# Designs tried in a protein design run: peptides against a protein of PDB entry 2AUS. Part 61

Target 1, 323 residues: chain A of PDB entry 2AUS
Amino acid sequence: ADIKREVIVKDDKAETNPKWGFPPDKRPIELHIQYGVINLDKPPGPTSHEVVAWIKRILNLEKAGHGGTLDPKVSGVLPVALERATRVVQALLPAGKEYVALMHLHGDVPEDKIRAVMKEFEGEIIQRPPLRSAVKRRLRTRKVYYIEILEIDGRDVLFRVGVEAGTYIRSLIHHIGLALGVGAHMAELRRTRSGPFKEDETLVTLHDLVDYYHFWKEDGIEEYIRKAIQPMEKAVEHLPKIWIKDSAVAAVAHGANLTVPGIVKLNAGIKKGDLVAIMTLKDELVALGKAMMSTQEMIERSKGIAVDVEKVFMPRDWYPKLW

## One batch from the design tools (peptide; made by RFdiffusion4, then SolubleMPNN)

Design b2_p13_8_s4 (from b2_p13_8, 9 letters changed)
Fold by OpenDDE base, seed 4:
Structure b2_p13_8_s4 (fold): chain B 323 residues (1-323), chain A 13 residues (1-13)
Amino acid sequence: as target 1 above (323 residues)
Amino acid sequence: MEAFEEEVKAIDA
């Protein structure tokens, strides 16, 4: 969900040294790649794993990871986190997804009935993961945020669907088909969104990556490869954020938990147990962690552990130790 | 060197 979170300022006098860190927009190209995420247009055919392996070969990388498995036959938005950013994909796993799906009906159904029945699938649905899923095949509730019918052509229904992470569109279509009384199957599926990553100007193909890497390495033109790679901070854009003092950055980058005195500003609505992004005042990702306090507790308290730091991304040397 | 692909097993299907 594009939840605009209010920003609460705790320390309005906190300044940041412009000489410290590397803001997402000011990273040298090599460093930008090391802390990058590609919004890949995954082609149909290959596995998400094969595509990650190809990106590693194309870009001469040691490590990469994807923000959510697309089936071989499924195309579209596959965030691929690079090198030092690889672990940021964990922030994308719980993120909402959007798909465009083509559902083929096994019989003729009046359009009005199709529209009415599909509308009933908005909200909470009970699903069982498919047999091929690595997830235990237990019944679970998932939220369908919206269904938007784009086109109905006889037995073919093109629709956009926004869903909670780990909702199976194939199973949704199967259940819609049962509710229509004729049965249905998923003919085509494209992922159009994975959290903050969408079908926009940042979406690139494997072919684009080959060309852009070539232009950089052979022609010295870094512009294309720079645009093809998003900063890792994009992958946490959907998370609640806590911005910290320059003096706290090095401690957190060493794996220390964030304490309340280190907080400069924070998003409203943080609950205990939420995954949060710890940011510098230059919007650099320091770490991901679990909130140990609510937003209100982080404002009202003078001391205590605000965030249990789980994953550090920032190098230890970007900010000095000020203790 | 086995490039440690952190397969984040998200299941989107």
Scores: peptide ipSAE 0.019, ipTM 0.507, DockQ to the pose 0.050
Fold by OpenDDE base, seed 2:
Structure b2_p13_8_s4 (fold): chain B 323 residues (1-323), chain A 13 residues (1-13)
Amino acid sequence: as target 1 above (323 residues)
Amino acid sequence: MEAFEEEVKAIDA
């Protein structure tokens, strides 16, 4: 579940000029694409990199990136950030994932034993990254948030699993098979969630993108391609947010660190070191950065660096320089 | 410990 974060208001009199910026819902179609993220239904077969390359060709883009690799055989939710939004994927990499997996058991096991053993895998598990992973092959702890058994048909176990980022479902299924005493392998895997992106009305195929781009370019119909692309702000929905004054926006857009006087409102529970989204009062993403203070420190202090700005997204000219 | 390391290698092959 998306963690609902309380919003603490620091300046209740702060207003925003409606003439400045481009709210996520008011971007011209070209600008919407430049700051877009596709909730792609990745087909089984191609690599996540090949799929990104296809999207770039379909939509005539110079740059794109994905919100976390799916193996070639794995289908489902692959967020693809476009053009100016490409770097927003850094917010999605650490986000939780959900999968539906089909596990095939190598022997007969009573259903009650399957259910009991799979429940023991909720919580912390030790995993080794696959050989094909560019990640150092060190043993690491990962959290399994939940396992929901959907169906058991003899040796086939269909289940939903919520996991910490970088949990390998193949390794999980292997360990479940060992614990059952018969062994198991991953027959099928689909990713059903990647942070704020899930299987919903925003999920689109590569074929949908071909058709929707054609309708826009040949028929002048932008509605389909507009709907198929989410604003980049969707990719930071799960992050703690800090909303800033109009007078601070241009400075942050120039790469200046956010100082405490620029804060209008913020989420509760920010800790020093957290990845945070810096937003305008129109819910436009200005930048991602590292919190240098807690929420409490940002409330109590009158000065200091609140956020170390790491990645600017907003153009420098959307808001006037007021300093 | 060694047997568990070999089995994890065999499934990643």
Scores: peptide ipSAE 0.015, ipTM 0.468, DockQ to the pose 0.017
Fold by OpenDDE base, seed 1:
Parts: C-alpha cells; sequence; structure tokens
Structure b2_p13_8_s4 (fold): chain B 323 residues (1-323), chain A 13 residues (1-13)
C-alpha cells in the first residue's frame, strides 16, 4: 500500500477554480458522511455484515459496505464505506492486508527452527480456499510480503504478516505447522491493516460511533463524528491517480471516459488494465476506472481514451459543464 | 523446493 508513486506533470499551467467542488477537508458534516469511510475496529463475535448493519443503524444510513470480510472471531481494521462512498470498497478488496496472528504449535520446536521455517514462507505460497468460501476451491498462488515474529513463548508464536488480498492466514499457519513437523493452528487473529487503513488515530469502535453520533445530534458537536469518518479519498490512496482539468470533471462525473487532453498530472507506473483513481486538482475523487493506456502512452499521446470510467462518485453538479 | 501439494483438507476457516 505504501508504494510511493512519482507524479508526472503534463500541464504545469493548469489551474483549478476554488469555488467548484467540495474538497475532502471542506465538506459540510452531512456531505462528509455521504462520502465517508470509517476505519472500524471490528470486535470479535459479530460478522462483518452484522457490524455494517449496526453502523447503518447508529448513523441512520441507507447504504454501507465493507472493504473485505473479517470472520466473526477476527477483530481489527474493517473499512466501512458509507452512502455515496459505498462502492469505493472495490478499491480496498484487492488491497494488501496485514494481520497479527497467534499460532499454537502442536509440539515442541526449537526457536531457531521456528524462525528459519517461517522465513521460508515469505514470498509466493500455494493456498486452497477454505470450505466456507463462496470462492471456487481451486489452488491459487498468493504472496506473503513479510513475516515478522513478535514473540515466541514455548508453543505460542505471535507474528505480524503482510499478505496479498485473499491470503488465508489459517491456511498459512497450517502449512507452517506441517513444515515444522508438529502441526499448528490459528489461536487468534487480528487485522492490523487493509490497504491505506491501519491501526492509527483514525481507528474507531462501535461504541465510539454511538457516542460521537450522540454528541452531534443531541449536543450539536460535530467534531468527533467528523474525525471518526475519513473522506472516501482515503480509500483510494493506494491506487495510481490521474488528476484532471476542471473542464473534464463534469464530463467524467456524467460517466464519460477520460480522454488524454483532460489529464493534468498522473502517477508513474500505470499499466493498461490497472484500476486508477480519477481526481480533481483539489484531490477530490471523481471516479474509478480501468487504465486503457500506460503512463507513458498518456504522456506521449495527444488524444485517445486514457481511462474507461467504471464507477462515478462525484455528483454531476459539483463542477460546471464546460462542453 | 517441491511445493508439497499436500491436499490441505479444506480447513473450515
Amino acid sequence: as target 1 above (323 residues)
Amino acid sequence: MEAFEEEVKAIDA
């Protein structure tokens, strides 16, 4: 998620009208909620769906969606996109995840052997989806980006693991246990990261949301609920971005594909087929789409479809039609 | 390293 992408400027003279749009930091509280994402600390016990239903009740919302299921027993980072932002979860589903896991070994293993074997599970692993997964039970490769052993206490191994989306930590622990020759199971699991969402000052509980909503509705204090909800733009921080001219914003907001002349600046390393975020010069999310060109092609070409627009987020009236 | 395709019995995750 922390891939620093270079920003290439295509039009250094492009200006933005400060009267148009609603930058993430300048949204009225109601509009902020409509375009919000909660970095929820999911408690152990409830399903991710039950938690989303509770958030909808607490905040009096019509729609919400989560950025990737956590099992009932699993706690931690569950991004919950609200109302108009609900569809932004599609950017979070493919994002890398981090967990802290407690693995219990079924026999005694020397610490040096534990460390050596766990290090071998960094990189590409073969996994089978669990029985309860609606996903076809086909073997698939997944990346383990890193394993950090935090503590070893006899048969209990506490570790941090960064993984590709849809890596099953339970399956990883099972394979580690087999490789150790004693077997193992997952005792505890917490998700500490989902793409740009991590354990930080933005992480909030269901109780926090109840209290913060009460402070807003009963006491007129919006500060807490405003802080508890991140702008939807947070949910796309890990994506490659394309920033567009003010004159292109309304067209894209109406569902028009982004053409090369509309581009002001863009991230390096965009490939054809990548999911990209189309942004205003005020860092407002206009749409998500599929790149139809590389970064290099978007620089070199004077015309053509740069992005096939798949999901519009921005209202049609935030920017004027300039065509 | 031979990827031991041991049939990981579908662990009920």
Scores: peptide ipSAE 0.015, ipTM 0.448, DockQ to the pose 0.015
Fold by OpenDDE base, seed 5:
Structure b2_p13_8_s4 (fold): chain B 323 residues (1-323), chain A 13 residues (1-13)
Amino acid sequence: as target 1 above (323 residues)
Amino acid sequence: MEAFEEEVKAIDA
């Protein structure tokens, strides 16, 4: 998520009409909620599905979805996409995750050996999904991006871990315990990051949401609920982006594929098959789609389908039809 | 990596 992507400008003369669309920072509160994502601090105890159902009740919503299941006992960062933004969670499912875990060792191990062995688990690991997983129990490779030991207290090891989506921390801890020769289990787990969502000033509790909704509905104070909900564009910050002409926005909002002439600027390093976000020149999310060309092909070609549009988010009327 | 595949096979037996 922290990779700064270079922006290549294809059309430096392209302007945008300030009267068209609704930039993420200029949405009326009702529209902001309709296109919102909550960075929820999920409490331990409830399922991710129960928490989403509670948010729908608190905020009087018809639809919501979460950016990746946390087990009942697991706390921390659960992105919850609201209403029209609900399907933006598809951008968060493949995103990297960070956790803080407490591992309990079943025997005494010297600290130097703990540190040495845990460092060997950085990189590619082979994992088997747990028995309770709906996923076929096939061996699969996953990336561990980093392991940071925070504290060692006898048999208790507190550590931060950055992992590829769908890495099982319980299985990782079990394997570390085997490699140490004493065995281990996961005592505690908290998710501290899900793609662009992390533990920061945007993290809110269910209690915060109750209070902030009350302040808006009963007292007319929208500031708190506005800050508690992020624009849906936050959920795609980690994706490669393509910015399009105002004249192309309505066509894409109607489900047309993006063609090369519609591109104003784009991120470097897009490959064919990548999930990309199609943006307006005002940084509004129009759609998600599959890149049909590389960045280089999108620069060099004068025509062709650049992006196969898979999911439209923008309403059809925010920009005029210019075709 | 290879030695770890053999031990994981032994725990599922």
Scores: peptide ipSAE 0.011, ipTM 0.445, DockQ to the pose 0.012; fails the geometry check

## One batch from the design tools (peptide; made by RFdiffusion4, then SolubleMPNN)

Design b2_p14_1_s1 (from b2_p14_1, 7 letters changed)
Fold by OpenDDE base, seed 4:
Structure b2_p14_1_s1 (fold): chain B 323 residues (1-323), chain A 14 residues (1-14)
Amino acid sequence: as target 1 above (323 residues)
Amino acid sequence: VDAAVERIRARRAE
């Protein structure tokens, strides 16, 4: 999520009509909710699915989905995409995650050895998914981006870890314990980040949502519920983006593939096969799709399919048909 | 252990 992407401008004269669309900051509250994502502080105890069901009940929603399962005992950052934004969770599933974990060692190990061995687990690791996982139990590589030891207290090791999506911290801790020769288990786990969602001022509890919904419905105060819900565009901040002409928006919103002439600007480093966000010039999410060209090909070519549009988010009527 | 667990939970405030 922290990767700064260069923006390459292909058409510097492209303007956008301020009357078209609904920029993320200018949505009426009902529309904001329809295209919202909650940065939920999931409590320990319930499943991620139960928490989503509670949010739907609290906010009177038809649909919602979460940006990556947390186990019942695991707390912290659970992005919950609402209503028309529900499918934006596909952008969050492959996103990096951060956790704070408490590892309990089953024997005494010198601190220097703990630090040395844990450092060896930075980089590529081999994991087998746990039995409870719906994922096929094949050995697979996963990247550990960083391990930061926060505290060592005898047999208790508190650490922060940044990992590739689908890295199992419980399995990591088990393997660290094996490498230390004494064994270990995961005593506690909290997710502190899921792609662009982190522990910050946007993190809200289920209790907060109850109160904020009440303030809106009973007292007419929308401010709190508005702040508690992020625009769906937040859920794609970590993706490479392609910004399109106003004249291309309605076609893409109808499910047409993005062609090269529709591109105004784009991020550097897009590869064929990448998941990309198609944006308006007002930073509204139109669709997610698969890049059919690299950034370089999208610059050099005058025609062709740039993005295979997989999931449309924008309503068909926000921009006029200009074809 | 309890203090470390509470520190994990308190990180919401950092």
Scores: peptide ipSAE 0.026, ipTM 0.692, DockQ to the pose 0.119
Fold by OpenDDE base, seed 2:
Structure b2_p14_1_s1 (fold): chain B 323 residues (1-323), chain A 14 residues (1-14)
Amino acid sequence: as target 1 above (323 residues)
Amino acid sequence: VDAAVERIRARRAE
């Protein structure tokens, strides 16, 4: 998610009509909610599904979905996509995650050995999903991007860990404990990041949402609820992007595949098969799709299907039909 | 980040 992608411009003369669409910063409050994502601080206790159901009740929503399950005992960053944005969670499920974990060792181990062994778990690890996971229990590799030891106090090790999606921290801690020769278990876990969502000023509690919704409905104050909800475009910040001409927006919003002539600019490093976000020149999310070409092919070719459009978010009427 | 660490530390002290 932290990889800055170069932007390659194909059409430097392409302009956008300021009257078309609804840029993320210019949505009326009701429309902002319809295309919103909450960076929720999930409390320990409830399931991620229970929390989503509570948000739906608090905010009077028909639909919502979360950007990756947290276990009941696990707190922290749970992106919750609202209403028309619900399907944007597809972009968040494969995104990297960060956690702060407390590992309890079952024996005494010198600090130098703890540090050395934990460093060996950076990189590729082999995991089996737990029984409670909806994922098939096949052995699979996962990436541990980094392990940062924050504190060692006797048998307690507090650490930050960045991991590939679907890495089980409980299993990681179990394997670290085995490698240390004394065994270990996960005492506490908090998720501090899910793709572009992190612990920052956008992180809100369920109580905050109750209060902010009350301020809006009873007091007419929109500011708090507006700030508590991020635009759905936040949920795709970590994806490679393709920006399209105004003339292509309506066709893509109708579910047409993106063809090469519709591209104004794009990120470098897109590979065939990548999940990409199709954006307007106003940074509005039109659709998610599968890249059918590399960045290089999209530059060199004059025609062909660039993106197989899988999920449309933009309404069909925000841009005129120019086809 | 610091808030997450402090929350975990606080829970450990209980």
Scores: peptide ipSAE 0.020, ipTM 0.669, DockQ to the pose 0.736
Fold by OpenDDE base, seed 5:
Structure b2_p14_1_s1 (fold): chain B 323 residues (1-323), chain A 14 residues (1-14)
Amino acid sequence: as target 1 above (323 residues)
Amino acid sequence: VDAAVERIRARRAE
């Protein structure tokens, strides 16, 4: 998710009208909530769906969705997209994840052997999804980006692991235990990252949300609830971006595909078929779509469909219709 | 120290 993407400028003379739109940092509190994502510290016990239902009740919301299921016993980073931002979770589902896990070994193993074997699980692994997953139980390859052993205490191994979306840490630990020859199980699991969302100052509890909503509604203090909710643009920080002219924004907000002449700047390394975020020059999310061209084709061509627009987020009236 | 590490350590000590 932290891949710095080069920005290629196509039109260095393109300006934006400061009176149009609502930049992420300039939304009134009600509008900020309507286009918000909470970096929730999910407690152990409830399902991810129960937690989303509680947030909807606490904040008096009609709609919300989460950026990838955590099992009931698993705590940590659960992005919850609110109201008009609800559909932004589609950008988070395929994003990489990080966990801290406690593995309990069923026998004694020398520390050097534990370290050596766990290092072999960095890279591509074959997994079978658990019975409780909505995913077809077919064998599939997943990437383990890194394993960092934090502590070894006898039969207990505390480690950090970065993984491709839909990697099952319980299954990974089971396979590590088999490779060690003694067996193992997952004792504890916490998710520490989901794409751009991590354990930082933006991480909030359900209790925090209750208090912050109360401070806003009863005391008129907006500061806490404003800080507890991230703009929806946070949920697309890890995606390749295309920035468009003010004259193209209203058309895309009406569901028109992005054409090449509308592009001001774009990230390098976009491939045909990639999920991309269409942004204004004020870094407002207009829409998500599928790239129909590579970055190079979008630079070299003068015309054609650059992005097939799949999900519009921006209201139709934030920018004037200039066609 | 990662807050998650400390929370997992604390639960292991109970």
Scores: peptide ipSAE 0.031, ipTM 0.690, DockQ to the pose 0.710
Fold by OpenDDE base, seed 1:
Order: structure tokens, then C-alpha cells, then sequence
Structure b2_p14_1_s1 (fold): chain B 323 residues (1-323), chain A 14 residues (1-14)
């Protein structure tokens, strides 16, 4: 989510009709929930699936999905996409993650050596997925973006770590322990970030959701439940974006691929094959798709398929058919 | 102080 992307304007005269669509800030509460994502503080104990099932019960929802599994013992940031937004989790699965971990060493190691060795684990590491993972147990490279040691207390090392999606912190700690020569294990783990979702004022508990839903249903106070649910557009903030003409929105909402003439503005640095978010000029998520052109090709070409539309989120009736 | 750090510290004290 920290990648600053330049915005290139292709059509500076393009206007949007304020009567069309539902911008994230203007959605009625029921519609906001239908297109919502909860930044849940997952408690330790339950599985991510159990927590999603509880949210569905608490909020009386038909569908929900999570933005990347946390193990039962792991707490912290679990994005839960609701109802019509459920499929937005596909944008979050490949997103970077941050954790705070407690590593326990199995022997005494000088602090200087701990710091030196942990710094060597920044960058590319080779991991084997654990036996219990749904992932094939093939050796694979993963990126460790950063390791920040927060505290060293004898054999206990508290650290923050930013990692590529599907990096196993337990395996990282095991390898650090081997490199230190004494061995180590993961004592505690908390996820502090999942792409655009972090520990901030949007982080809510299951208890908060119970209370906030009660305030809405029994007392008619929607403010709390509205604040507890982020718009689905939050879940794509880390993706490269393409903003489209009002005249192109209905076609894309019907599942048509985005063609070059529909583009108003776009982020720099889009490559062929990238996952991109197709947005309205009012920053509404229309669809996710695969870029079929680079940013440069989308600027230079007058025609062709810019994005292969994979998942539509916007209802077909929010914008008029203009074809 | 990061809220995660505080929560981890609290659990270690338990």
C-alpha cells in the first residue's frame, strides 16, 4: 500500500455525472454493508473461517470472505469482505503482510550477533511450506522486505517484519535460529498489516461488531456500524488503478472488457499481466481485471483491449447504458 | 507504542 503511483491523465476534459453511481461516502448504510470490508482484529483461538462465520451471524449476512488466513493462535488484522464485496479478497491475498513476532531462542546469543544475523534475512529467502498448508510443499523464494528488532530480552526477540504474501514467519524464525546456531521457535505472532489494512482507527473486534449492530438495529444509530465497515474500494488501494468514462462504466459492469477509448486516467507503471482496479471518476470500484497492455501502450494506442475483466463488483444499473 | 507490541507484552506478562 506504500507504493506511490503517478496518475497520468489521458482525457483532461472528461466529466462525471454526479447523479450516477454511489460513491463510497454516499452509500446508504445497507448498500455500504453490501459493498463493505471489515478490518477485523482477529482474536487468538478461533480459525479465520470461524471468525468469518461469526461475522456473518452477527451482521445477518449471506456471504463473506477473508483477505488471507491467520492461524488459530495468530491475532490481528484480518480483512473480511462482505456480501457483494466478498470477491475483493482476491486483491488482498497477494498483498504484502506485516507481523510482530516473538522469537524464543534455545540458547544464549550475544545481542550484536542476533542483530547481525537477523539483518541478513532481509531480502530473498528460500522456504518450504508447512505440512498443514493447502499449498504444495515446493521450495520457493519469498521476499522479506524489512526486519525491525523492537526488543531483545535474553532469549526473547520481539521484532516487526514485512513480508511477501505467503511467507511463513514460523519458518523464518526456524531459519534464524539455525543461523544463530542455537535454534529458535515462534512463541507469538500478530499480523499488524494486510495490504492497505493496518492497525488504525478502523480496526474493530467481534465485540465491537455485536455492539455496533445492536446500536443500529435496536437504537436506530448507524454511525458506529458505518465506521466499523470500510468501503470495498479500500481493499484495492494498493492496486494500480484505471479510471474510466461514465459511458464505459455500464459496459464493464455487464462484464465487457475495458477498451482503450474508455480510459480517462491511469496509474503509471502498469505492466501486461498486472491485476488492476477499474474505477469510475468518482472512485467507485467497477471491476478487477488483468492488464492486457502496459501504461505506455494504453496511452499510445487509440484502440484495443486494455483490461481483461475478471470480477465485476458494480451493479449493472448504477450507470446508464450509453451504447 | 505499537498496539501489537503492547498486546504481545501483555500476553507475556500473563
Amino acid sequence: as target 1 above (323 residues)
Amino acid sequence: VDAAVERIRARRAE
Scores: peptide ipSAE 0.014, ipTM 0.642, DockQ to the pose 0.810

